# Peptides against a protein of PDB entry 3KDP: the designs that were tried, part 81

Target 1, 230 residues: chain A of PDB entry 3KDP
Amino acid sequence: PFLIFIIANIPLPLGTVTILCIDLGTDMVPAISLAYEQAESDIMKRQPRNPKTDKLVNEQLISMAYGQIGMIQALGGFFTYFVILAENGFLPIHLLGLRVNWDDRWINDVEDSYGQQWTYEQRKIVEFTCHTPFFVTIVVVQWADLVICKTRRNSVFQQGMKNKILIFGLFEETALAAFLSYCPGMGVALRMYPLKPTWWFCAFPYSLLIFVYDEVRKLIIRRRPGGWVE

## One batch from the design tools (peptide; made by RFdiffusion4, then SolubleMPNN)

Design b2_p15_7_s4 (from b2_p15_7, 7 letters changed)
Fold by OpenDDE base, seed 3:
Structure b2_p15_7_s4 (fold): chain B 230 residues (1-230), chain A 15 residues (1-15)
Amino acid sequence: as target 1 above (230 residues)
Amino acid sequence: DEVKKRMEELLKLAA
């Protein structure tokens, strides 16, 4: 989010403090929960790893974590960002290069895509309104990410949801998201203004997309063991 | 007027 903010010179989609809440608050407990996941049903049917060639974390795992899933997560966040700004008169194309004027407190006549002028205070309200649903979108997408990461090749339906710690992690990150979104004072303290409950559902298509993508990937792995997809 | 209405809604949520 911050990189796109700089590169595209758009209004800040997600505050730095909110990013820290993701990294330190919502990601840690779920990640730890994966350490307690039950072994895959076929783990004992696999050949022992070669300690010289087989890494615990290989390039493919890195690609999945930081590449493909990360991109879908970012797309989900930016989708909500652009929808909110569009609902407030700022179409995506109009946001390109707008940051300089957007952040200037002395400019009180920034025009939206429809020619309506916005004061600095009004612009900041809209900006901070984007932070919360962007964050919530990330959390909702992380639900799917956490669930799919519990196994390497088995379907979630085959592995099941037996890890109570994982369930607790999902609850914890959701509770944190709700707290940050609706607790009084968060708008001032964290620049996270309250959002309509409907915004929680905006991320669901992306969460589903990640889930379907991973299930298809795992299906391919099961059908073609040792392939490039594994 | 629609933008104004939306802004008022946002302000109500933020209050």
Scores: peptide ipSAE 0.018, ipTM 0.636, DockQ to the pose 0.598
Fold by OpenDDE base, seed 1:
Structure b2_p15_7_s4 (fold): chain B 230 residues (1-230), chain A 15 residues (1-15)
Amino acid sequence: as target 1 above (230 residues)
Amino acid sequence: DEVKKRMEELLKLAA
């Protein structure tokens, strides 16, 4: 997200605080929870990997987790960002190159796509209103990510959700997202302004996309063991 | 008018 911000020179869609909230607030507990997840049904039947020949994590898994899924997460965030800004008069094409004027507090007549002038304060409110749903989008997408990461080959439907710690992690990150989104003062303290509850649903298609993607991947792996998608 | 309405909504949320 930050790279796109620089390249496209658009208003910042995801602030530093939101990044920290993701890294420290939403990723840690879920990651720990996965360490205590029940083993996949066939894991204990497998021989230990050969440390001389087998990598701890294969390149395919890394590529999927940090490349493909990460891109889907980013797309979800940007989608929400563009929708909010468009609803507030800033069409995506108009945002290109706007950052310089957007961030200048001395310019109080930045025009939107419809010729309406925006003060610095107004612009920052809408910007920080984008930060919150971007964060929420990541959380919602992470629901799917956490669920799919429980297994390597088995479907979620086969493994189930038995880890109470994982459930707690999902609750915790959701509660944190709700707190940051709706608690008074968060706009001032964390630059995360409240959003309409309907914005939570903007992420659902992307969460579903990740879920479907992983289930399809796992299905392919089950049908073609040792394939390039494993 | 729609933009104005949205701004008012955002301002209410931000308050």
Scores: peptide ipSAE 0.019, ipTM 0.641, DockQ to the pose 0.733
Fold by OpenDDE base, seed 4:
Structure b2_p15_7_s4 (fold): chain B 230 residues (1-230), chain A 15 residues (1-15)
Amino acid sequence: as target 1 above (230 residues)
Amino acid sequence: DEVKKRMEELLKLAA
């Protein structure tokens, strides 16, 4: 998100403090929860065919999978960001290169896509309104990410939700997201203005996409052991 | 008009 902010010169989609809250608050607990996941029935009982080569291949494939999931996650966040800004008069194409004028407190006549002029204060309100749902979108997408990380090959439906710590992690990150989104003073403290509850659902298509992607991947692995998607 | 309405809503939420 921050790299795209710099490269595209768009208004900041997610604040630095919010990013820290994601890294420390929403990613850490889920990551720890994965350490307590039960062994997969199909993987942990099998000896690797070649311990040296299979390890390197597996690490690369895992890295690619996480990279792809992370990309989908970022797309979900940016989708929410662009939707909110579009609803407030700023179409995606108009945001390109707008950062300099957007962040200048002395410019109070920045035009949106429809010719409406926005004061600095108005722009910051809409920007900070974007931060919250972007954050929430990331959390909602992380639900799917966390769930799919339980297994490498088995479907979530086959492995089940037996890890109580994982389930706790899902509730914890959701509670944190709700707290940061709706607790009084968060707009001032974290520049996260409250959002309509409907924005929680904006991320659901992307969560579903990640889930479907992973289930399809796992299905392919099960049907074609040793394939390139393993 | 929709932008104006949305802005008013945002200002209300920010207050």
Scores: peptide ipSAE 0.017, ipTM 0.543, DockQ to the pose 0.632
Fold by OpenDDE base, seed 2:
Structure b2_p15_7_s4 (fold): chain B 230 residues (1-230), chain A 15 residues (1-15)
Amino acid sequence: as target 1 above (230 residues)
Amino acid sequence: DEVKKRMEELLKLAA
């Protein structure tokens, strides 16, 4: 998110404090929970593999856990960010290069995509309104990502959700998201303004899409072992 | 007008 902020020169979608809350508060317990996930039933039935291929498999799993999940979370967050800004008159293409004028306190006539002028205070309110749903969206996407990443080949419906640590992690991160979103003073302390409950559902279609895609992927892997999809 | 209305809603939410 921060790299895109710099490269695209767009208004800051997520504050540094919220990033720290993600790294230390929301991601830690779920990440640990994956280590305690029950073994996939098909893995235990496999013969010993070549050490080189086993490393490759582990690297792929690590890449999914740290690389792919992070990208998906960022995409979900940015989706929500762009939706909010678009609803407030700032289309995605108009945000490119806007940061300099956006952050200038002395410019009170920044125009949106429809020619409406925005004061500095108004811009900062909408910006800080984006911080909360970006964070919440990451949590909502994590619900799906954690569930799909617990297995490589087996469907979630086949493997089940028996890991109590994972379940605890999901509740913990959700509770933290609710606390940071709605506790009085968070707007001042963390620049996370309160969010309408409807925004919690903004990421659901995206999370569902990812979930369905992964289930289809796993289905293909089960039907065509050794294929390019694996 | 819709943008103005939305901003007023945001201001009320942030107050």
Scores: peptide ipSAE 0.016, ipTM 0.584, DockQ to the pose 0.653

Design b2_p15_8_s1 (from b2_p15_8, 7 letters changed)
Fold by OpenDDE base, seed 5:
Structure b2_p15_8_s1 (fold): chain B 230 residues (1-230), chain A 15 residues (1-15)
Amino acid sequence: as target 1 above (230 residues)
Amino acid sequence: LEELEKILKEIEEKV
Protein backbone atom coordinates (compact mmCIF):
# COMPACT_ATOMS: atom_id res chain seq x y z
CA PRO B 1 0.00 0.00 0.00
CA PHE B 2 2.66 2.52 0.97
CA LEU B 3 4.77 1.85 -2.12
CA ILE B 4 1.81 2.50 -4.43
CA PHE B 5 1.02 5.65 -2.46
CA ILE B 6 4.54 6.96 -3.16
CA ILE B 7 4.82 5.79 -6.78
CA ALA B 8 1.35 6.82 -7.95
CA ASN B 9 1.21 9.91 -5.72
CA ILE B 10 -2.43 9.21 -4.82
CA PRO B 11 -4.34 10.23 -1.67
CA LEU B 12 -3.43 8.04 1.32
CA PRO B 13 -5.46 4.83 1.08
CA LEU B 14 -4.61 3.46 4.53
CA GLY B 15 -3.63 5.44 7.61
CA THR B 16 -0.74 4.57 9.91
CA VAL B 17 -3.08 3.90 12.84
CA THR B 18 -5.03 1.48 10.68
CA ILE B 19 -1.82 -0.34 9.76
CA LEU B 20 -1.03 -0.71 13.46
CA CYS B 21 -4.49 -2.13 14.07
CA ILE B 22 -3.78 -4.76 11.39
CA ASP B 23 -0.32 -5.67 12.66
CA LEU B 24 -1.10 -5.67 16.39
CA GLY B 25 -4.83 -6.29 16.54
CA THR B 26 -5.89 -8.59 13.74
CA ASP B 27 -2.75 -10.63 12.93
CA MET B 28 -1.49 -11.72 16.36
CA VAL B 29 -4.37 -13.89 17.57
CA PRO B 30 -4.70 -15.73 14.25
CA ALA B 31 -0.94 -16.37 14.18
CA ILE B 32 -1.05 -17.85 17.69
CA SER B 33 -4.02 -19.98 16.67
CA LEU B 34 -1.95 -21.68 13.95
CA ALA B 35 0.41 -23.04 16.61
CA TYR B 36 -2.47 -25.21 17.83
CA GLU B 37 -3.44 -26.54 14.38
CA GLN B 38 -3.72 -30.31 14.10
CA ALA B 39 -1.21 -32.28 12.07
CA GLU B 40 -2.10 -32.95 8.45
CA SER B 41 -3.59 -36.37 7.73
CA ASP B 42 -0.87 -37.12 5.15
CA ILE B 43 2.15 -36.25 7.37
CA MET B 44 3.05 -39.92 7.86
CA LYS B 45 2.89 -40.56 4.08
CA ARG B 46 5.61 -38.01 3.23
CA GLN B 47 8.92 -39.42 2.07
CA PRO B 48 12.09 -38.23 3.79
CA ARG B 49 13.39 -35.14 2.03
CA ASN B 50 17.01 -34.33 1.26
CA PRO B 51 17.77 -31.65 3.90
CA LYS B 52 20.26 -29.75 1.71
CA THR B 53 18.32 -29.40 -1.54
CA ASP B 54 14.68 -29.70 -0.54
CA LYS B 55 14.71 -27.16 2.33
CA LEU B 56 16.04 -24.33 0.21
CA VAL B 57 13.63 -25.00 -2.65
CA ASN B 58 10.68 -25.35 -0.29
CA GLU B 59 11.48 -22.08 1.50
CA GLN B 60 11.67 -20.26 -1.82
CA LEU B 61 8.35 -21.69 -2.97
CA ILE B 62 6.64 -20.84 0.33
CA SER B 63 8.00 -17.28 0.19
CA MET B 64 6.73 -16.88 -3.38
CA ALA B 65 3.27 -18.17 -2.46
CA TYR B 66 2.99 -15.80 0.51
CA GLY B 67 4.24 -12.95 -1.64
CA GLN B 68 1.54 -13.64 -4.22
CA ILE B 69 -1.16 -13.85 -1.53
CA GLY B 70 0.04 -10.52 -0.12
CA MET B 71 -0.25 -8.96 -3.58
CA ILE B 72 -3.84 -10.21 -3.96
CA GLN B 73 -4.62 -8.83 -0.50
CA ALA B 74 -3.24 -5.41 -1.44
CA LEU B 75 -5.20 -5.44 -4.70
CA GLY B 76 -8.40 -6.10 -2.75
CA GLY B 77 -7.77 -3.10 -0.50
CA PHE B 78 -6.98 -0.82 -3.42
CA PHE B 79 -10.06 -1.98 -5.29
CA THR B 80 -12.24 -0.93 -2.36
CA TYR B 81 -10.38 2.39 -2.13
CA PHE B 82 -10.86 3.20 -5.82
CA VAL B 83 -14.56 2.22 -5.74
CA ILE B 84 -15.26 4.56 -2.81
CA LEU B 85 -13.42 7.46 -4.38
CA ALA B 86 -15.15 6.86 -7.71
CA GLU B 87 -18.54 6.94 -5.96
CA ASN B 88 -17.54 10.31 -4.52
CA GLY B 89 -16.57 11.70 -7.93
CA PHE B 90 -12.85 10.84 -8.12
CA LEU B 91 -12.07 8.42 -10.93
CA PRO B 92 -8.83 6.37 -10.62
CA ILE B 93 -7.03 8.25 -13.41
CA HIS B 94 -7.81 11.58 -11.76
CA LEU B 95 -6.22 10.44 -8.48
CA LEU B 96 -2.79 9.99 -10.08
CA GLY B 97 -0.59 12.85 -8.91
CA LEU B 98 -3.40 14.43 -6.86
CA ARG B 99 -1.83 13.84 -3.40
CA VAL B 100 0.12 17.09 -3.23
CA ASN B 101 -2.98 19.22 -3.77
CA TRP B 102 -5.13 16.82 -1.75
CA ASP B 103 -3.03 17.19 1.39
CA ASP B 104 -2.63 20.97 1.08
CA ARG B 105 -4.97 22.57 3.61
CA TRP B 106 -4.77 25.93 1.84
CA ILE B 107 -6.23 24.57 -1.40
CA ASN B 108 -10.01 24.43 -1.02
CA ASP B 109 -10.96 24.09 -4.68
CA VAL B 110 -9.57 20.69 -5.73
CA GLU B 111 -11.75 19.49 -8.57
CA ASP B 112 -13.06 15.97 -8.95
CA SER B 113 -13.56 14.15 -12.25
CA TYR B 114 -16.87 15.98 -12.76
CA GLY B 115 -15.66 19.50 -11.98
CA GLN B 116 -17.01 19.63 -8.42
CA GLN B 117 -14.76 21.55 -6.03
CA TRP B 118 -13.77 19.96 -2.73
CA THR B 119 -12.62 21.80 0.38
CA TYR B 120 -9.79 20.42 2.49
CA GLU B 121 -12.24 19.25 5.14
CA GLN B 122 -14.43 17.50 2.60
CA ARG B 123 -11.40 15.75 1.08
CA LYS B 124 -10.23 14.53 4.46
CA ILE B 125 -13.68 13.16 5.26
CA VAL B 126 -13.60 11.17 2.02
CA GLU B 127 -10.04 9.99 2.70
CA PHE B 128 -10.91 8.81 6.19
CA THR B 129 -14.04 7.21 4.79
CA CYS B 130 -11.67 5.07 2.69
CA HIS B 131 -9.50 3.95 5.64
CA THR B 132 -12.22 1.92 7.37
CA PRO B 133 -13.36 -0.12 4.35
CA PHE B 134 -9.73 -0.71 3.34
CA PHE B 135 -9.12 -2.14 6.82
CA VAL B 136 -12.28 -4.24 6.68
CA THR B 137 -11.25 -5.51 3.24
CA ILE B 138 -7.94 -6.66 4.71
CA VAL B 139 -9.76 -8.48 7.54
CA VAL B 140 -12.11 -10.26 5.13
CA VAL B 141 -9.18 -11.32 2.95
CA GLN B 142 -7.33 -12.48 6.09
CA TRP B 143 -10.16 -14.94 6.73
CA ALA B 144 -9.18 -16.78 3.58
CA ASP B 145 -5.46 -16.38 4.27
CA LEU B 146 -5.75 -17.83 7.77
CA VAL B 147 -7.89 -20.73 6.59
CA ILE B 148 -5.49 -21.67 3.77
CA CYS B 149 -2.51 -21.52 6.16
CA LYS B 150 -3.99 -24.40 8.16
CA THR B 151 -2.50 -26.89 5.72
CA ARG B 152 0.51 -27.07 3.41
CA ARG B 153 -0.73 -29.85 1.16
CA ASN B 154 -4.21 -31.01 2.13
CA SER B 155 -7.33 -29.18 1.03
CA VAL B 156 -9.23 -27.27 3.70
CA PHE B 157 -12.13 -29.58 2.92
CA GLN B 158 -9.96 -32.55 3.89
CA GLN B 159 -8.51 -31.00 7.06
CA GLY B 160 -11.72 -29.31 8.20
CA MET B 161 -12.28 -26.51 10.72
CA LYS B 162 -11.59 -28.38 13.95
CA ASN B 163 -9.25 -25.85 15.56
CA LYS B 164 -11.46 -23.93 18.00
CA ILE B 165 -8.71 -21.40 18.71
CA LEU B 166 -8.47 -20.54 15.01
CA ILE B 167 -12.24 -20.10 14.84
CA PHE B 168 -12.03 -17.85 17.89
CA GLY B 169 -9.30 -15.83 16.15
CA LEU B 170 -11.55 -15.28 13.12
CA PHE B 171 -14.36 -14.01 15.35
CA GLU B 172 -11.98 -11.82 17.37
CA GLU B 173 -10.53 -10.04 14.33
CA THR B 174 -14.04 -9.58 12.91
CA ALA B 175 -15.33 -8.18 16.21
CA LEU B 176 -12.36 -5.80 16.37
CA ALA B 177 -13.05 -4.68 12.80
CA ALA B 178 -16.70 -4.04 13.68
CA PHE B 179 -15.73 -2.13 16.84
CA LEU B 180 -13.26 0.10 15.00
CA SER B 181 -15.74 0.65 12.15
CA TYR B 182 -18.88 1.49 14.15
CA CYS B 183 -17.90 2.65 17.65
CA PRO B 184 -18.60 6.36 18.22
CA GLY B 185 -15.47 8.50 18.33
CA MET B 186 -13.32 6.25 16.09
CA GLY B 187 -13.41 8.88 13.36
CA VAL B 188 -11.78 11.40 15.69
CA ALA B 189 -9.47 9.02 17.54
CA LEU B 190 -8.31 6.73 14.73
CA ARG B 191 -9.45 8.56 11.57
CA MET B 192 -11.75 5.62 10.86
CA TYR B 193 -15.18 6.84 9.87
CA PRO B 194 -18.27 4.61 10.10
CA LEU B 195 -18.65 2.05 7.33
CA LYS B 196 -21.76 1.22 5.35
CA PRO B 197 -22.50 -2.48 5.82
CA THR B 198 -22.45 -3.03 2.04
CA TRP B 199 -18.68 -2.42 1.94
CA TRP B 200 -18.04 -5.67 3.83
CA PHE B 201 -19.06 -7.53 0.69
CA CYS B 202 -16.61 -5.66 -1.57
CA ALA B 203 -13.74 -7.88 -0.38
CA PHE B 204 -15.50 -11.21 -0.91
CA PRO B 205 -14.34 -11.74 -4.52
CA TYR B 206 -10.72 -11.32 -3.43
CA SER B 207 -11.14 -13.62 -0.44
CA LEU B 208 -12.60 -16.21 -2.79
CA LEU B 209 -9.74 -15.65 -5.25
CA ILE B 210 -7.14 -16.37 -2.55
CA PHE B 211 -9.01 -19.47 -1.47
CA VAL B 212 -9.31 -20.79 -5.03
CA TYR B 213 -5.67 -19.94 -5.76
CA ASP B 214 -4.42 -21.90 -2.76
CA GLU B 215 -6.73 -24.87 -3.37
CA VAL B 216 -5.49 -25.07 -6.97
CA ARG B 217 -1.88 -24.82 -5.78
CA LYS B 218 -2.41 -27.61 -3.25
CA LEU B 219 -4.18 -29.71 -5.87
CA ILE B 220 -1.17 -29.37 -8.19
CA ILE B 221 1.18 -30.36 -5.34
CA ARG B 222 -0.90 -33.47 -4.63
CA ARG B 223 -0.97 -34.49 -8.30
CA ARG B 224 2.71 -33.73 -8.99
CA PRO B 225 4.80 -34.53 -5.92
CA GLY B 226 8.25 -32.95 -6.18
CA GLY B 227 7.14 -30.31 -8.67
CA TRP B 228 8.22 -26.65 -8.65
CA VAL B 229 4.92 -25.59 -7.00
CA GLU B 230 5.69 -27.20 -3.61
CA LEU A 1 -0.09 2.17 22.22
CA GLU A 2 -1.35 5.64 23.06
CA GLU A 3 2.18 7.02 23.00
CA LEU A 4 2.82 5.27 19.72
CA GLU A 5 -0.36 6.75 18.31
CA LYS A 6 0.77 10.22 19.38
CA ILE A 7 4.13 9.75 17.69
CA LEU A 8 2.42 8.48 14.57
CA LYS A 9 0.03 11.42 14.52
CA GLU A 10 2.99 13.76 14.80
CA ILE A 11 4.68 12.00 11.91
CA GLU A 12 1.50 12.17 9.85
CA GLU A 13 1.20 15.89 10.53
CA LYS A 14 4.76 16.43 9.31
CA VAL A 15 4.23 14.46 6.16
Scores: peptide ipSAE 0.000, ipTM 0.281, DockQ to the pose 0.039
Fold by OpenDDE base, seed 2:
Structure b2_p15_8_s1 (fold): chain B 230 residues (1-230), chain A 15 residues (1-15)
Amino acid sequence: as target 1 above (230 residues)
Amino acid sequence: LEELEKILKEIEEKV
């Protein structure tokens, strides 16, 4: 998110407080919950052929897979951001390079894509309106990520949802997202303005994409044991 | 609250 903000000079899609809430709030409990996931029975029974090489390959493949998932998460967040700004009159192309004027409190006539002038206060309201949906989008996408991460090779349908700690982590993450989105004062305290319930569903296509991606990946791994897709 | 907003803004500007 921050790299795109710098490179494209767009209005800030995700505030620093929101980033901290992701890193320390929403990611921590799920990460702990994954540590308590029941080990996949086939993983525990399979000895590596070469402990050094197979470990390095596995770590590299994990890193690549998580990197790809992280990119899909970021794309989901940015999609939500661009949709909100477009609904408020700012098309994605118009946002490129707009940050300088956007953040200038003395410019009160920034035009949107339709020629409507926006005051500084109005621009900040719409910016902060993006922070909460971006955060919630990440949380919703993380649901799929957490569910897929519990197994390496088995389908989610085969392994099932047996880990109560993981389930608790999903509920805790969701409850935190709801609290930050709807608790009075969050707009002032965290720059997270109240979220319309409809925005929770904006991330679902991306969550589904991650889920399908991982299920296909796992299917390939099961059909071709020892392939580069593990 | 305004002071908190100011502090948060300053943090964001430093990032």
Scores: peptide ipSAE 0.000, ipTM 0.276, DockQ to the pose 0.089
Fold by OpenDDE base, seed 3:
Structure b2_p15_8_s1 (fold): chain B 230 residues (1-230), chain A 15 residues (1-15)
Amino acid sequence: as target 1 above (230 residues)
Amino acid sequence: LEELEKILKEIEEKV
């Protein structure tokens, strides 16, 4: 979020406190839950890790987590952001370079894509309206990410959903998202204005995309063992 | 709530 905010000079997509809630709140319990995942059905068919040559975390895993899946997650968040701003009169192309005037409290006549003038207060309301659905989009995408991380090779359909702690993690992050989105005072405390329930569904295509992508990847791995896609 | 809001604001300024 901040990289695009700085590079493109767009209005702030996601607040710093909200990012902290993601890093410490929504990610921790789900990540710990993976330690309790049942072994894959083929784990005993794999060669033991060679501690002299094999890393604990391989570069391919890092590339997939932060390069591919992380990129799709970010795109999901930004899609939601751009949709909200477009619904409020700010088309994506108009947002480029707008931050300087957007954040200036002395400019009360910033024009949108349709020539409507926006006061500073009005601009901040629409900015903070973006924070909550961006956050919720991340959480909904994290559902798919957590589920696909259950296995390295087997399909989720083969492994199943037997880890109760993982299921608890999914409920925990969802409950936290609901709390931050709808609890009174969150607009002031976290700059997260209340979310229309429809925005929860905006992320579903991206969650599905990640799920399908990983299932296809795992299918390729099963058909071509030792391939570059592992 | 006001105290929590203050703490959260202070955290936001430090991050």
Scores: peptide ipSAE 0.000, ipTM 0.275, DockQ to the pose 0.037
Fold by OpenDDE base, seed 4:
Structure b2_p15_8_s1 (fold): chain B 230 residues (1-230), chain A 15 residues (1-15)
Amino acid sequence: as target 1 above (230 residues)
Amino acid sequence: LEELEKILKEIEEKV
């Protein structure tokens, strides 16, 4: 998010505080779940044919898959961001290069795509209105990531303990998202304004996309064992 | 748009 903010010079889609909440709150549970999954997988693995080479290749493939999922997550967040701004009169094309004027407190006549002028305060309200849905979108997309992690390696019986960690992770992320979105004072403290429940559904297409992507990936792996997609 | 305007107005009233 921050890289695109710099490159495209768009209004800040996700605040620093929300990024910290994602990195420390929502990303930690998936990381723990993955660490447990790796530990369980390593205990149950037949001795790898070549421990060093096969481990390195598998780590690279895992890293690549997570990188791809992360890109889809970012796309989901940006989609929500662009939808909200478009609904407020700022079309995506108009946002390009707008950051400088957007963040300038002394400019109170920034025009939207329809020629409406926005004061600094109004712009900041809209910006902060984007932060919460962006965060929630990431959480909802992470649900799909957690479900993917569950189905990645082990048979249904080993999924039992993973299921508890997964369910706990889903609950924790959802509870955190609800807390940050609806707790009184979060708008002032975290610059996260309350979210309409409808915005929770904005991420669902991306969650579905991630799920479909992973199922297709798994299907390819099953059909071509030892392929680059493992 | 109207719902967003309403939210914006509610936020403005709370700020």
Scores: peptide ipSAE 0.000, ipTM 0.340, DockQ to the pose 0.150

Design b2_p15_8_s2 (from b2_p15_8, 8 letters changed)
Fold by OpenDDE base, seed 4:
Structure b2_p15_8_s2 (fold): chain B 230 residues (1-230), chain A 15 residues (1-15)
Amino acid sequence: as target 1 above (230 residues)
Amino acid sequence: LEELEKIREEIERKV
């Protein structure tokens, strides 16, 4: 998000606090759960014939898979951001290069795509209105990641302990998202304005996309064992 | 925009 903010010079899609909440709150528990999942799988599998190369390949494949999922998550967040801004009169093309004027407190006549003038305060309200839905979008997309992790391993028994950690992570992320979105004072303290319940559903297409992507990937792996998609 | 202003006012009252 921050890289696109710099490159495209768009209004800030995600605040520093929300980034920290994602990195420390939402990403950490799933990452720990996945680390435990890998460790438990390595214990139950017979020693790989070449433990160093097989571990390196597996780490690389996992890193690529998470990198791809992370890109889809970012796209989901940006989609939500662009939808909110478009609903408020700012089309995506108009946002390019707008940051300088957007962040200037002395410019109170920034025009939207329809010629409506926006004060600094109004612009900041819209910006901060994007932060919460962006965060919630990431959380909802992470639900799909947790479901995918559950389905990666055919062994229901190996999933048992991991499923508890994953389920706990899911509830923790959801509880954090609800707390940050609806707790009184979060709008002022964290610049996360309250979220309409409808925005929770905006992420569902992306969750579905991740699910479909993973199922297609698994299907390709099953049909072409040892392919580049592993 | 009016809805956003109402949300802002509501937030300011709840602080």
Scores: peptide ipSAE 0.017, ipTM 0.523, DockQ to the pose 0.140
Fold by OpenDDE base, seed 2:
Structure b2_p15_8_s2 (fold): chain B 230 residues (1-230), chain A 15 residues (1-15)
Amino acid sequence: as target 1 above (230 residues)
Amino acid sequence: LEELEKIREEIERKV
């Protein structure tokens, strides 16, 4: 998100405080839950065929898989961001290079894609309106990520939801997202304005995409043991 | 814009 913000010079899609909430709050309990799930799963129970080569290959494959999932999460967040801005009159093409004028408090006549002029205050309201649903989108996409990470080879349907710590992590993450989204004062304190409940569903296609992607990946691994998809 | 202004007013009333 931050790299695209710099490169494209678009309005800030996700605030620094929300990033900190993801790193320290949202990701912490899920990461712990995944560590416990991995101990119970087939991931650690299989001895490497060759401890030197298979560790490197496994680390590379894990890093690639998590990198791909992270890209899908980022795409989900940006999709939500662009939808909100488009609904408020700012088409994606118009946002390119707009940051300089967007962040200037002395410019009160920034035009949207339809020629409507926006004051600095109005622009900041819509920007902070994007922060919350971007965060929530990440959380909703992380639900799928947490569920798929519980096993390397088995389908989620085969493994089931047995880890109580993982379930707790999902509830904690969701509760944190709800708290940050709807608690009074979060708009002022964290620049996270409350969102319409409908925005929780905007991420569901991306969560489904991650889920389908991982199930297909695991199916390929089961059919072709030792393949490049491991 | 009117919806955004309402959201702002609601936030300001709650603070």
Scores: peptide ipSAE 0.016, ipTM 0.571, DockQ to the pose 0.141
Fold by OpenDDE base, seed 1:
Structure b2_p15_8_s2 (fold): chain B 230 residues (1-230), chain A 15 residues (1-15)
Amino acid sequence: as target 1 above (230 residues)
Amino acid sequence: LEELEKIREEIERKV
C-alpha cells in the first residue's frame, strides 16, 4: 500500500496507525497461533529427502505463496480504496499525481473527476474514510490467510479449526477492526472513520479468492507430490 | 465541527 502511494502519488490509502494496528495488532496473535499449532502430521513426519535442497525449495515456495497472497491482499485493499474514492467523485486516473495538491492545506479547490471542488477538510474526511475499510479489508482477507496457513498439504476441511489460539486471533482481529471502525473518537484519534457494515463484504471476494487459490494449490500438491508447487 | 460532521455523514451515505 505505501509503495503504491509513493509510486503513483495518490492520496494515502492506509494510515500509519492502521498499518501499525495490522502489523502489531492483527498479525501478532495469528503468528503466535501458528507457532502453537500442531504441525500437519505429514510435515513433521516427512523429513526432507535432501535437507539443503528440499528446504530451499520449500522456503522459496512458501515465500512465493505468501508473496502472492500479500499481492492479492493489497489488491483487495486498493480495490476498496478506489471504489470509495470513485463513489466520492475521484476516479482512479484522476488520483494519479494528486497527492501533492491533496495534502496541501492551502488548496481548497481541488477538483474531482466531475469538476466538483473539495476543501482540504472534505478531502481528508474522504481519505480517512478509506483508511477504515482498507483496514477491514485486510482483516477479512487475513481470515482466509490464517485459515490456509494451518496446513501445507491438507485441505482446511481436513485439518479443521482445532487451534483455539487461532480462533482467538480471528476474534481479536475482528473485534479490533470493529472497535476501530465504530468506537466514537477513532476518527480523530486514529484517522479511522466509521464504516458502513456493507463494506465488510467488499473484501469477501478477495478472501474467497485466496481461499480458492490455496485450496487449488493444495489440491495440486496432493495430486502431484514432489511437484514444483510444493 | 458540526459542518465537518455533516460532511462526514454525507460521505458516509455515499460510501
Scores: peptide ipSAE 0.016, ipTM 0.494, DockQ to the pose 0.426
Fold by OpenDDE base, seed 3:
Structure b2_p15_8_s2 (fold): chain B 230 residues (1-230), chain A 15 residues (1-15)
Amino acid sequence: as target 1 above (230 residues)
Amino acid sequence: LEELEKIREEIERKV
């Protein structure tokens, strides 16, 4: 998020402290939960692969898969950000290069895409309104990521939700998201204004997309054992 | 905007 803020010169989509909460808070417990996931039923049945060649391939494939998922997460957050700004009169194209004027407290007549003038305070309210739903979008997408990471080959429907630690991780992420979104003072401390409940649902299509993508990927792996996707 | 301002005011009152 911060890199795109710098490169595109758009209004800040997510606060730095909130990013740290994602990296240290929301990702840590889920990652630990995956370490306690029961081995996939077919992993134990696989003949010992050549440990030198197969580790490198598996690490590359895992890295690529997580990289793709991370990209979809970021896209989901930015989509939510652009939707909120568009609903407030700032179309995505208009946001490009706008940061300089947006962050200038002495400019109180920044025009939106419709020619409406925005004061500095009004702009900052809209900016901080974007931080919370961006964060929540990431959390909701992380639900799908955590669920799909339970297995490499088997469908989530086959493996089931037996890991209580994983379930705890999902609740922890959700509780943190709710705390940061609705606790008094978060607007001042973290620049995260309260979120309308409707914005939680805005992330669901992305969560579903990741889920469907991974289930299709796993289905292909099951049907074509030894293919390039494995 | 008025709704956002109300949210801001509510936050400021709670801090």
Scores: peptide ipSAE 0.015, ipTM 0.524, DockQ to the pose 0.179

